# Ledger of designs, part 2: peptides against a protein of PDB entry 8HF1

Target 1, 320 residues: chain A of PDB entry 8HF1
Amino acid sequence: NVMLYATKPTEVMVSFPHQEQVLTVTRLISAEIEKFYVSLDLMNIGVQPIRRSKSLQCLRDPSKKSFVKQLFNDFLYQMKEYGIYAASIAIISLIVEFDIKRRQAETLSVKLMHRTALTLCEKIRHLLVQKLQDMTYDDDDDNVNTEEVIMNFSTPKVQRFLMSLKVSFADKDPKDICCLVFVERRYTCKCIYGLLLNYIQSTPELRNVLTPQFMVGRNNISPDFESVLERKWQKSAIQQFRDGNANLMICSSVLEEGIDVQACNHVFILDPVKTFNMYVQSKGRARTTEAKFVLFTADKEREKTIQQIYQYRKAHNDIA

## One batch from the design tools (peptide; made by RFdiffusion4, then SolubleMPNN)

Design b1_p8_1_s4 (from b1_p8_1, 3 letters changed)
Fold by OpenDDE base, seed 3:
Structure b1_p8_1_s4 (fold): chain B 320 residues (1-320), chain A 8 residues (1-8)
Amino acid sequence: as target 1 above (320 residues)
Amino acid sequence: EVYPRVSL
């Protein structure tokens, strides 16, 4: 009886220095968002009608103000965790969302609220782009997407992630690569996708090697609130990854929803592993021979992370 | 001002 021991993926832990320094531009942007929240709380937008979802769960449709605050809070998280380069991409998603909501506004007061949010997003975009240009001699927008600018305006975590991709995949055959990148938040998928497109385009060793895609989990609120466009994008992205037209997939919580992707040779966990389920599901995708499961940890959290991963590994071995 | 550069 040859017990086919399922080849367990090699676990790798990459450490990065904790980001203690907050850039002046990041403080300015945070202060502008806080001032906007004070103004937003004073806005009279009237009583919002409770939309009854057809599903019997009265999901409290978040107040239009609460949704605006959620988007800016998610942006502040992206800026803090990934840096100002990632934030320059993340702000575009807010601009698009607030412009759509401004056009769909049923009242002048709601239209004005979304317009004020949009005006703040444009101000934030200008502050971010101007800061990225501090390293460029030419005011041309095309010069802000260099490997150097991306690295200098990304957090130590993102720098270590990009370096780990370059070391792992430089000059490899694209067919030999099946990579997953797990992130915690839905909005991080789009932000890191845009960052990776620019990084790959600016890194000769990766240009013809990595073809990224992204997939966000289904809206926990209801499948009915997923736009037809988002569902089409997800299906197309999964299909491209299955067909080998994409070899790197950025995911948030997608595996918990029963989305089956092929066995991968690389799994990167960019954000902290918060649950045993996340550990098992993400690690369970690293199924090829010599598969790597790569975790990122801040140096200050290293010992706590090691202990947590040891506990998860033990619990997984006791069930398997 | 830039983020601290990390070496491999």
Scores: peptide ipSAE 0.609, ipTM 0.956, DockQ to the pose 0.743
Fold by OpenDDE base, seed 2:
Structure b1_p8_1_s4 (fold): chain B 320 residues (1-320), chain A 8 residues (1-8)
Amino acid sequence: as target 1 above (320 residues)
Amino acid sequence: EVYPRVSL
């Protein structure tokens, strides 16, 4: 009986100050999206013909308006939770998605709807980039990707996360690092990935140390709605992480689907742990002797987070 | 106008 002493990872809770200040640019962007929702509700896009082969998407959003609102709601969440620097990356994903939908539009009214959404995204992008440039003397896009700009335009949560990465991995051998970063939302993976690429590139101590990749959960919606590109990219990302060509993987709920990812020495939970399953599965990836399981909590939510994690620990020990 | 800087 090899008692696999499953060396329980060291659980670390990192606190960050609650973000009380909402930036003026964030309020302006939120107000522009709200105005757009009023305009979107007034748009007559007609009844889309229910084609049998696309039945599930047409059944979920026959107007295609709810999908547009979902993307902007996810953007608003990212801007609130991660800050305006992360939002400047997140808006590019919306631009790409709305341009694809605009090109795929079967009607002029639907094409116009996606064009209007795209025009709003370009306005939001301009407002965000202009705000990032407020700290730069030069209008050069490369100057907005400095460690200082990233830190000053990221939420306290993201700042603590980036600092925790720097402290944990500065000047380490890339081979000694196997890191997972869990986020709640699918679109957050891309946003935090882009932020990390720029942060790592701007931080000498992390250059050539961290090679990030991301992974998005399979859409529980039929394989017909996952782009062939997204599926190929997911397979490549997992393979790069397995082969050690990437040593940091950002993921949303994906490890719940039984994707075999190697034993990690670091697991970061960037967003609140909402379920016992998420706690067990994410913690169960930290399997090395020195493995760290790092949670982030706002100071105001610290006691509630401690109690919730204690309940999950107890429940896990009662099952094990 | 920036986010509050967190200390280590």
Scores: peptide ipSAE 0.613, ipTM 0.957, DockQ to the pose 0.727
Fold by OpenDDE base, seed 5:
Structure b1_p8_1_s4 (fold): chain B 320 residues (1-320), chain A 8 residues (1-8)
Amino acid sequence: as target 1 above (320 residues)
Amino acid sequence: EVYPRVSL
C-alpha cells in the first residue's frame, strides 16, 4: 500500500514594502468623511417604529446611522489597503447600497440621510476618477483602466498580487487553472473582482486565460438581509467555478460557512491569516500535485508572519 | 502623486 502522501502544497511568502505614504487625495476623502460624520451625528432621524420582524441589528441601531458609518469605514479600509484604483470600484458598491436604502426609506428624515450619504459618495467618486485621469495624457481617452493606471494607483500589496498572477498564469491554458483568492472582508471580494476584470482586460497575456468570479460570505446575522440579488449571484458564481466557466474565485470566510469549493492548484491569501482555522481551510484547498499556497506580507510584519505561520504549521502537523 | 512601483 503506497500511502499516497497527500502532496503538501508549496508554501510561498511574497513580501511587499509597507505603504506609509498617504496620497493627498486619500487625506481629502478621509477629511470629507469625518465632516460628514459630524453632520450625521447632528441629524434628527427620529425614533424608527420597531417592526416585530426587525433582526437584532435593527435593535442595535434604531437611527440607522451606525450602518452608514460602517459602510464608509469599510470604504476607508479598502482605500488604505488596496489603493485609489480599488477605492474607485469600492465606492460604486456604497452608491448602490445608499440608493437602495434611500428608495426603501420609510421616513423623509431617513430618506434625506441616505441622500446626503449618496451625495458624498458621488463627490468621492469624482475625486478618485479625476485622480486616475491625471495619468491619461490624451484628453479624449477616458480609459482609466490601463495596466499602467491600475499599477500606479494600487498599493504595493496589490501590485505584488497582480504581478504574481501575471507570472503564474501568463499564456496558460484556462483549463489548467483553478485559483482561489482569500480576502478578509466581504466587501473586498467585489472590489478585487472589479479590479481583476479591468487588469485582465488590460493585460493581453491574461485575456482569455483568467475568468474571475467572487463569493461574498453570507451575512451571519440574518439570511433576510441578503438581497435576493446577492443570493442569486453567489449561486451562479459557485456554479460557474464548479463547471470550469470561471477559474479564479475571490472569497472571504466562505469556507467557514460550509460552501464546498473544489480542490485548487493555486491559493492566494491576499490579507493576513488571522486564525488557525482559516490557515487550515485555505491551505487544505491547495490539493493538486503542484499546488501553490501563496501568502502576502508587509516587510515590517514579515518576521511576525513567519512565526505565526510556523506555529500554525506545527499545530496542523500535530493534529494530522 | 502615485504609489511606489514594486519590482518582481
Scores: peptide ipSAE 0.607, ipTM 0.956, DockQ to the pose 0.769
Fold by OpenDDE base, seed 4:
Order: C-alpha cells, then sequence, then structure tokens
Structure b1_p8_1_s4 (fold): chain B 320 residues (1-320), chain A 8 residues (1-8)
C-alpha cells in the first residue's frame, strides 16, 4: 500500500499558456473524421455472431464500429493535447491497428470498413507530414524531426515539458537519472515515446543522457486477450528500466496494476491529476527529499489545480 | 501556422 510512505519530494508546478488557437490543419482533420463517422454509421456491417473465443470488445460491439470511433477519438485527443507533431506519430499506431484488423476481417463488409478507416488515416498522415514540412526551407530536406519543428508543432504543455527535461538533464550522467513520466491514456505513452526519441536525438545535450522506454498498463481485459507481443514488450521495458538500460519511463495507470517500479529521482505528471490515487501512487515513486515531483497546469486552470493539489496533499498527510 | 513558442 504506497499510502504508508510519507514521501516528501520537492513538488514543482509548471504553468503553460492555454492553447486557444486551433490550427487550420487540425480543423480540417477533425472535419474529415466527422464526415467519416457519418459514412461509418451508414455502413451495413451485419450482426457478427458472438463467438466465445472473440475479445470482450467483440461482445460489447458486434459491429466493431465503436472500436474504430474510439481509436479516432483517442487520436483527436492526442492531437488537441500534445499537438501536430505528436499526432503525426499517433496516426501511425492507428494505421498499424487498422491494417491488422483489415487482415483479420472475417467478412468483406468488415474488411471494407477497416480499409476505409485506413485510407482516412493515410490522408491524415499526409496532411500532418505536409504541415510539418512547412518549416523546412529546402524542398529536399525531409527532416521533420528537428528540435525546432518538434517545438513549433507541439502544444505549450509539451514545449514546457521538453524544456523542463532539457534543463533537468542536460549533460548529466545517465546513471544518476531515474525519471517517470505519467500520462492519462495508454495510447499517449506510444506517441510521447516517439516524440521523445526524436527530440532526444535532435538535442545534443540529451542524446547520450536520456534513454526512454514506455509501459502500457495491462488491459483490464483477460491476459488471454493481450497480444503476446504487448506482454513481452512490457516485461522487456520494465526489465530495461530496472537494469538501468533505460532511465526514463513513460507510463499510464501502471501503478494500480501492481507493477513494481523502483524509486525515482524525477516524476513528471504530464496530464492533469484527476484522482487522489493517481496523486499518491505517482508521488510515492519519488521517495527522497531531493526527488522532484513536477506537475503541469494551464494558466487558466492554475488556481483550481493549486486547490486540488493542496487538498490531495492534506489528505495524504492526514493518512501518513 | 505554428503553436506559440513558450519561453522558459
Amino acid sequence: as target 1 above (320 residues)
Amino acid sequence: EVYPRVSL
């Protein structure tokens, strides 16, 4: 029970300006997804027979349309919260998933649905990549992975996060670094991981300092429905972080699942702390007084965030 | 069209 450790890490709150400006490309992509939802609702996929051997998701949605909408809704969230650059990585995960589902389709109608979703993902990918290329002066320099491109196409939250990493870890010994990054959603782990790989590779002060990994929480779906590949990846990522071969771990609700992660010197909470359990569990990984517990908040939400964190801190101190 | 650059 992580609640029993009176951890006194240094709590830091980093503010960022709220992103009110909606980029024209994000509006275009959102409108294309909305048009696709209208077309998807009109698709006759038929009632799929409930096979006992199919995922619990096939039991919940016989049409498989809700799963398609869920993936695009998660993509729209990532594009809004993290920006165009993170969205260009997030869309690749959708392409991979829809291609797998297209190949596994038992009916022509389901195959066509996943093909249509895949075609939309490729269109979105082209729109995103073309927008990232607007900063490249040379028509031949396909290098959309520069520090400048990443920063200019990331939300103020992500910019503040990347700057906080650079200031915290520039030219440090990689052995002295044990960092956790908490995000709300499982799919965010993958896109922030890809963003960090490119940012670290484009930032000389971090190239040989930070080695990121990501850990996706177990689906509350039976371990029989987790891909053998995802379980192998999760075990390998945890082991690399324990062995010090990775010194930055991106994770979601992993601590609720009883995954033992070592004590860390830095804990970054990239998304809003929505629950007391998330506050206690994440803070409980920063066990020393020298450890930093860093929270990110929009300026418009700053007062509300301060009050919420004060309440969580008080409640934690009353139990500890 | 880009996101506003934040200073440290």
Scores: peptide ipSAE 0.614, ipTM 0.958, DockQ to the pose 0.768

Design b1_p8_2_s1 (from b1_p8_2, 3 letters changed)
Fold by OpenDDE base, seed 1:
Structure b1_p8_2_s1 (fold): chain B 320 residues (1-320), chain A 8 residues (1-8)
Amino acid sequence: as target 1 above (320 residues)
Amino acid sequence: ETYPRVLP
C-alpha cells in the first residue's frame, strides 16, 4: 500500500571511492573460512531426524552444513562491504548463533560441527581485534571503539555514511530527527547498529543527538522461526521509535508492507537499490519535500546508478 | 594497513 503517495523527497546521491585494496587480514580470514569449508564437507554428521517443528530451512538442510556456510558467507559479505570494524561486530553474532546451535545439538557429531565453527569464529574475532589494536599506541587504552579506529577500519562506503550522519545531525535537536537507514540484508542491521552505537558514543556531536535502534524484517519462510526474541525486539524497537526514544532506525529492505513506521525526514540507503519495490518502499517513508532520500554509490558505478534511479523515478511517476 | 580515508 505504500505506492499511493507520490512522495517528492529531495533525492541526494553520495559518491564514495571504489575500494580496490584488500587488507591482508581479510585474505587470511577468507582462507581460514575456505579451509573450514573443506573440513566441514568431510564431516560425517549422519542423517538428522526430521523434527516436524523445524523450519522449512532445517528441512531443506538435513546436514545443517548449508546453514553454517550461509552464516560464514554472510560474514564474508559484511567484512567485504562494510570493513574490518563491522566484521568485528558481525563475528559476535556468529559466535552467539553457533553457541546456541551447539547447545541445541541432538547428536555429538552436530555438536562437534558447531563447536568447530565456534572455534573458527573465536580465531577470526582475535584476528580482527588484533588488527583494530594496530592503531592503539597505549597498551592501557584497549578501546578499539574510537572514531578514528572506526573510520580507518571501515570501507569508503561506511566512512561516507558516517560522515553524512555527522554532517546531517551534528548538534541538532533529537526531537527533530526521524532517520531510517536501509540495508539489503537482515544480518547487516545488527552489525551496523553495533557500529553506530560505538560511533555515536565516540563522536561528541552525536552522543546526545542520535539514539539508534534496529529492526529485522519478518522471515517470509516461517513466521514461527522468528525467534520470540526477534519479535519482542522488533516490537520494542518500533515502539521506542514511535515514542521518540529512538530517532534512527536501521531496517532491512524486507520491510514487510505491514511495519507502520512513521514518516521520516531522513532516509539513507546504505546498500545498492536492486529493485523498483525497494526504491518505492524506502522513498515512500520520506513523505515531505524537506525530507532527504540519500543514496550511496561507488564512483565507478555512478553513471549506472544514476540511470537506474532515473528509470525507477520515471516508473514511479507513471504509476502515481 | 587501513582502508583509504575518504575526504569530506
Scores: peptide ipSAE 0.608, ipTM 0.958, DockQ to the pose 0.732
Fold by OpenDDE base, seed 4:
Structure b1_p8_2_s1 (fold): chain B 320 residues (1-320), chain A 8 residues (1-8)
Amino acid sequence: as target 1 above (320 residues)
Amino acid sequence: ETYPRVLP
């Protein structure tokens, strides 16, 4: 059941120019991943015993190859939607995950598969970092985290988002801020979190104003140690946001899982609103008329987005 | 080669 809230936040639509140009480095990385998929399909990793996980009949692909492809596909999505700077953070998460999977590998063939994936991630990381350094005079990795580098290597959508944060929160009291940022994918939460940490640290007007956290949806896939740590981290992040020790929370479809988050005065929808449920649940966190519900749209899709949001608003008002 | 800068 969708909880419908009779909320009347101020709805704001922010437009950004559509990014038609694909950067040369992005094409190179995509081509390296495609070559890796061909190689991965040729790898004989043997038939893995179907471990019947008790709870989810999701047939773990006995090859584990589908999971490797999913991580790289999610990386490619983040690189496309958020840009090279966000991709440089996203690739670190893949490196960590493939190193864990490599160490946990029960067979030499699976160990080799994860090692090959890890080597590709390291190559991609070097290509991304080298590209971020094109704007730095010093070969020092710390110089790539400036406001200028972040803005120049982020998509127009991310640039408008960061500008909207700066305009909304510059020199405000941290206690007066309760902000949600909704993204479509769980992996984007961590990527945008890392980007925001660096942006806030590089932006004096925000450094002591915004304290970000992120929530990832429950990974029901494995009762393994990773899922316990992830659940502990989620509980800690939610508690920090409730206590006001964090005032900006990045989340995906977490509202569907019954996580009780307080009412917020700002709700940013960074990705397109694909469902009526997402519209109602995210808008339902902005409960006052002074609260802002901010949507982002490409200029090319502006009319379609306006029509879609109007339909959702009408449907919400007919039920409320 | 960078992304186009969005104007304020």
Scores: peptide ipSAE 0.606, ipTM 0.958, DockQ to the pose 0.733
Fold by OpenDDE base, seed 3:
Order: C-alpha cells, then sequence, then structure tokens
Structure b1_p8_2_s1 (fold): chain B 320 residues (1-320), chain A 8 residues (1-8)
C-alpha cells in the first residue's frame, strides 16, 4: 500500500514592519471624506423606492447614501492597508462607479449627491497623483509608474509582497508558474491587479514572466446585481487562467463560491487569515509537489499569527 | 514623505 501522502504545501510566513507612520496626504484625504460624510447626512435625497427583487427575499436595497459611504470606506481601507500608490488606482474605480450612478440617477437630488461624491474623488485623485509626482523630476504622468515610486508609496506589507514575487518568479518560465493571490475584499482584487500590472511592466525580470488576472467573488447579495460586464469579465479571467494565458490570479473568497481553479504551485495570502475556512480552502489550492503557501504578517502580530496558524493546522489535521 | 523601505 503506497500511501500517496498528499504532498502538503510548504508553509512560509513572511514578516513586515508595522506601518505606524500616517502620511500627511492620507490624513488630509481622510479629513475630506469625513467632512463629506457630514454634508452627505444633511442632503435631502427623498424616500428611495424599495425595488422588489424577483426573488422573494426583500433584499433591502442599501440606501443610496449607505452605498456612497461604503465605497469611500472601502477606499480608506485600501489606502490604509496598501498605501498611496494602490489608493491612486482604487480612486479610479470610485470615479467610474459614481459617474455611472450619476447618469442613472432618477432624481436631481440623487444626481447632485453622486456629482458631489465624484467631485471629491477627483480632488482625492489629484492629491494622490501630486504626491506620487514628488519623486519625479518631470510633471509627466507616465513617470509615476516606476518600480521605485511603487515601492516608496506602498505599505511595508505590499513592499514585502512585491519583493516575494520578484524573488519567487524572476526570470522563470511562465509555463511553470501557477500563482494565486488571496485578498479579503473585492475592491482589493482590482486595486492589486492594477498595481501588479504597473509593477510587472516596470520590473524587467518579471516582464513576460507574470501575466496577472483578477477575479472578484460573486456578489453574496444577489447574482442579479452583478453586472453582465462583471460576469463576462470573471468568466474570461478564469478561462485565461485555465488556458495558461494568465499565470497569476488575484482573488477574494473565490473558493467559497465553488469556482474551481486549477492546482497551483504558489498561493500568497496578502491579508490576514481570519477564518479556518479561508485557511483550508486557500491552502488546498497549493497542490503541486513543490507548492508554497505564503502568509504575510506584521512583526507586532507575528506571535499571534503563528499561534492562530498552528491552531488551524491542528484542526485541519484532526479532520483530514 | 514616503513609506519606510523594507529591506530585503
Amino acid sequence: as target 1 above (320 residues)
Amino acid sequence: ETYPRVLP
């Protein structure tokens, strides 16, 4: 009886220094969003009609104000966790969303609300881009996407992640790479995807080696709220990854939704592992003989993270 | 002001 011991992936924990310093621009942006929330609460947008979803679950259509606050809160999270460079990409997604909502507005008051949000996003974009230009001699927008600018305007976590990618994949054959990057939030997938595109383009050793894609989990609320474009994008991104046209996939919660991705040789967990299910599911994708499962932890949280991962590993071995 | 650079 050759017990085919399923080769357990090698677990690697990468530490990064905790970011205590809050940049002045980040404080300014946070204060502008807080001022906007005060103004938003004072806006009279009228009573919103309850849209009956065709499914008998009265999905409380989140108040149009609550949705605006959610997008800015998600942006603030991206800026805090990933840094100014990532925030400069994340703000574009808000601009696009608020412009769509502004055009779709059924009332002048709702149109004005989305216009005010959009104006704030443009101000934030300007503040972020201006800050990225502090390292460039030329005011040309093209000069802000260098490896140096990306690294200097990314949090220590993101810097360690990018360094780990460079060390892991520099000058490798693209065919030998099947990499997953797990993030907690949907909006992080697109933000980190944009960051990786620029980083790979600016890093010669990764050019033509890494081809990233991103996949956002299905909307837990209703597949009916998922745009036809988002569904087409997800299907295309998964297919490109299956066909080997992409070899790095950024994903959030994809495994809970039954999206089967091929066995990978690298799995990166960029955000803290908060649940046992996340640990088991993400680790369960690292199935090749030499598969690596890479975790990132702040130095201050290192001991707590080690203990938590040990508990998850023990619990997994007791069930398996 | 930039973020602290992480050493290799």
Scores: peptide ipSAE 0.603, ipTM 0.956, DockQ to the pose 0.735
Fold by OpenDDE base, seed 5:
Structure b1_p8_2_s1 (fold): chain B 320 residues (1-320), chain A 8 residues (1-8)
Amino acid sequence: as target 1 above (320 residues)
Amino acid sequence: ETYPRVLP
């Protein structure tokens, strides 16, 4: 009986310097969002009748203001965690969402609220694009998507991630690559996907090597807000990854929800591992003989991260 | 003003 010992993936920890410095443009954007929250709290949008659907007590904020604040808070997180370049992509998702909500508004007051949010998003977009153009002599939008601009306007975490991808996959056969990238938040999947598309297109060694896709976890709070488009996108993205038409998949908590993906040779954990379940499930996807499981940590949090991963590794070995 | 560049 050859016990095929399931080859445990090689665990790698990549450190990056902690980002303490906040760029002037990031402070300006944060201050504009804070001013907008004060204005938003003063807006009278009327009391909407609470449709008590009996079954799903989705705490729909009857004011719809909390949803607007949630989207801007998620944007502020993306800008802080991934940088100005990722924020320039993330703001487009807010623009699309607020334009949809503006068109679907049943009242003039709600329509005006979403219009004001949209106007702020356009101002933020202009501030971000103008800052990306500081490195370009030409006003051409295509010049902001260079490897140099992406690297200079990304946080040390994202820079180290992109460097790790380039070193791992430069000039390789696309068929030999099956890569997962785990992120904490649903919205991060979309902005990192857009960033990777531009980075791959600007990096000759990765052109025709990496074909990215993304998967967004189910919104546990309201399946009714999953657009039919997002569900179709998920199904198509999973199928492309299964068929080998995509070889890099960005995902959040999607694997906790029972989405079956193939065995991979690379698993990157871009954000901190917060749960034992996330550790086991993500690591359990790295099943090839030479599989790598790569963790990213700030230098300041390195010791705490090492201890946490050691505890998870021990607990996993005691159950297996 | 840019982020600090991480060296390879």
Scores: peptide ipSAE 0.600, ipTM 0.956, DockQ to the pose 0.728

Design b1_p8_2_s3 (from b1_p8_2, 3 letters changed)
Fold by OpenDDE base, seed 4:
Structure b1_p8_2_s3 (fold): chain B 320 residues (1-320), chain A 8 residues (1-8)
Amino acid sequence: as target 1 above (320 residues)
Amino acid sequence: ETYPRVSP
């Protein structure tokens, strides 16, 4: 339904160098996860009885192994796409999830599986934090949250994104800012939120200018299966953004869910625009000619990205 | 070992 608004925001394409270099720590972490998958496949966790009251996840994965692999695969994606610093935040979400699953385990075998996953996450966290400390003289974990550490341990894409935020919003009035940041994956919202909190706190020009929030899309699962806490968080985050108490919102799929987000003067698409629907709906949040719609592309993919955006723009103009 | 620093 958002297709009806012929919005003409200023489209901006920001290029970043393709990251070909794989850090040694990233290879070590990937190898530890692969070893864990071999061990996980050998674990006998038994057939879980299908109880009517069990989450739809138990219906999809009677072994609960696929869910564990999904979380680590999503972590590996975030580490690759956003870098070591973002990965150090992303791993905390896995630690929390596996600790909850360990406590909720109905069997000793499932409890042991989640405990083994948790132990791996703690090892990964140590490897990441130790790597961030390579630029610090003090063993204090607080020293890893500097602008310099964030920039040096973020991918070129994330560096360009942070630079674009600094250039766009340095020393501006917080009231004049309404910014959306679109990401592909739900777990990325929380990771980029944590990164932005630390970056804003370390950047004087942004500290009193940007107040970020995040929203994850509703699980396509019935609202009855979403945690009461997650639903409360989403409602609170949206309300803070409507009230102007937050002026930057990180989103994965706001548009499919009928969430009325106000018109914004900045829309950043941090990840590749994979669908025409994503293009139209995200662009449809930038309703004025003064509004900026910012896309990020690797230099290696720039021509392909330009052609794809041109086709989406043409298709949008033919419908409008 | 860090990521390459992007020029401003």
Scores: peptide ipSAE 0.609, ipTM 0.959, DockQ to the pose 0.732
Fold by OpenDDE base, seed 3:
Structure b1_p8_2_s3 (fold): chain B 320 residues (1-320), chain A 8 residues (1-8)
Amino acid sequence: as target 1 above (320 residues)
Amino acid sequence: ETYPRVSP
């Protein structure tokens, strides 16, 4: 009886220094968003009709104000966790969303609310871009997308992630790469995707080696609110990854939704593993004989992370 | 002001 021990992936833990220093620009942006929330609370937008979703779950559609605050809170999270370079990409998604909501506004008061949010996003974008330009010697070189700029304006976590990608995949054959990158939040998928496109384009050893794609989990609020475009994008992204036209997939919570992705040789967990289910499902995608499962932890949280992963590993071995 | 550079 050859017990085919399912080859368990090699677990790797990468540490990074905790980011203690908050950049002046991030404090300014946070203060501008807080001032905007005070103004937003004073805005009279009238009574918003509760749209009954056809799904029997009366998920309270967030008020139009609550949705605006959610997008800015998600932006503040991206800026804090990934840095100002990722934030410069994340703000574009807010600009697009608020412009759509402004055009779709049924009332002048709601239109004005989204216009005010959009104006703040443009101000934030300018503050971020100006800060990225501090490293450009030529005032005329609008190219803030160099490897050096990306690294200097990314958090230590993102720097370690990018370094780990470079070490793992430099000058490799694209066909031998099947990589997953797990992130906690849906909006992180888009900003990390944009960051990776720019990083790969600026890193010769990764050019023509890595072809990234991203997939966001289904909308937890209602699949009915997922745009036809987003659903088409997800299907196309999965298909490109299955066909080998993309060899790196950035995803959030996608495995919990039963999206079947092929067996991968690399799985990166960029954000903290918060649940046993996340640990089992993400690790369960690293199925090749030489598969690596890479975790990132802040140095200050290292011992806590080690103990948590040990508990999850033990619990997984007791069930398997 | 930049983020602290992580050593390889």
Scores: peptide ipSAE 0.608, ipTM 0.958, DockQ to the pose 0.751
Fold by OpenDDE base, seed 5:
Structure b1_p8_2_s3 (fold): chain B 320 residues (1-320), chain A 8 residues (1-8)
Amino acid sequence: as target 1 above (320 residues)
Amino acid sequence: ETYPRVSP
């Protein structure tokens, strides 16, 4: 009886310098969003008629202003945590969402609110793209997707993540790769997915090696808000990853929702591990013989992160 | 103005 000792994944901690510097363009964008919030608070959207199908969200925000603020706050977080390049991708998701909401608007006042938000998103997109073009000689949008532009306009955290992918997967057989990337927020999945597509395409050693997909957690608050398109995308992405047509999956809280993801040889935790459950579930997916579990930490948070991971490891060993 | 480049 060879007890197949469940091969504990090799835990790796990658440190990166803390990003204290705020780019001038980031300050300008933040100030434009703050000005927009003042204008948004002054908008008279009126009392929306109580339709019988008011989801719990419509009870919390009768004006639909909080949803608009949430999307911009999530964008500001992504811009801060991942950088200008990631923000240029993240803003497209806001544009799409506000255009959908504008078309679905039941009142002229709500339609105008979403149109104003959309106009701000387009302005932000132009500011971001213009900033990426500062390193390009040609005004061609394709020139902003180079490895150099991606690295120079990504936070130290994202740079270390991309370098770790390159070192881990350069010139490998795609069949030997089963990688998970965990992020905290659902919108980050799509943002990092778009960044990875461009990075892989710009990096010869990763071309035809990595095929990324993303999964966003189901919005537990209302399955009715999941577009039919998003549900189809999630099912297709999971199936592609199961079939080996995708070998890198970007996930948020998906594991808490009982989505059975296969055993992986690499698990990257891009964002801080905030819960013991997230630690156990994510680490528990790194089950192959040479599996790696990679954590990213800022140098300033390194000691705190080490202590937290030690406590989680101890608690996990006491339950096993 | 860019982010600081990390060493390998």
Scores: peptide ipSAE 0.599, ipTM 0.957, DockQ to the pose 0.730
Fold by OpenDDE base, seed 2:
Structure b1_p8_2_s3 (fold): chain B 320 residues (1-320), chain A 8 residues (1-8)
Amino acid sequence: as target 1 above (320 residues)
Amino acid sequence: ETYPRVSP
């Protein structure tokens, strides 16, 4: 008899105003990516030799163009959902990836394609950094990582998330904190991690309180796609969280795969809960008596979100 | 030009 002590976490719904305003820089960046897609479609990269050992990659992206478009689409999503500040971190991940792909390119045409993508990423980075500097008097890169800059260049969702962290954890003992932050997309984990590092460092009440880590799920795609570095990093991050050397873990839907993560007292769902399984698995990590399960919703989507969570709660109670 | 600030 595993007494599932269903410690029912306190469910909290935090509303944020719907973002109606699209920043001019966001429109400019989107237009530059669209122009790049037109250019990318015109690029003749030739037929890539299907090497049998890399068969799954070659089958998914025989032209290597689809992967480039995927990374930029993922960036556009992060910029839209999390804002300019998060986008300034997200673009660095694209720069690193395209530089790796450029170095690994077996043909001059593929090397040129990744170089062109990299050049666009550097342009986007410059536009983002320049926009962050609009609030700073000094051109010093360190001045763009203030609490004020982070808050002013983050979406209302991210602002509410950061405020919820500050209210929840200001001046607390780090040992009393076990926090999970769930995000929908794998690449968002690293972006929100970088944002949190800078926010925590800029927020005196959190500097010695929160130690974040992130975790990305195993790519169900062949182990050849996960760099040895990513696998080592995932193991290290999980171990640091288990050992209490990290007390906040950012994760995607990864925890569904039976990663034994400690019972947490805080679970934040930053992105919409799209599935019943995500609801149950995420909520099932909040196991302390005072555990909080925090959801974020746009005001316009509040009623729909309430109704969806009510249905999930009902379904969960019918099976429990 | 910044995002709208949420009320505390």
Scores: peptide ipSAE 0.615, ipTM 0.960, DockQ to the pose 0.719

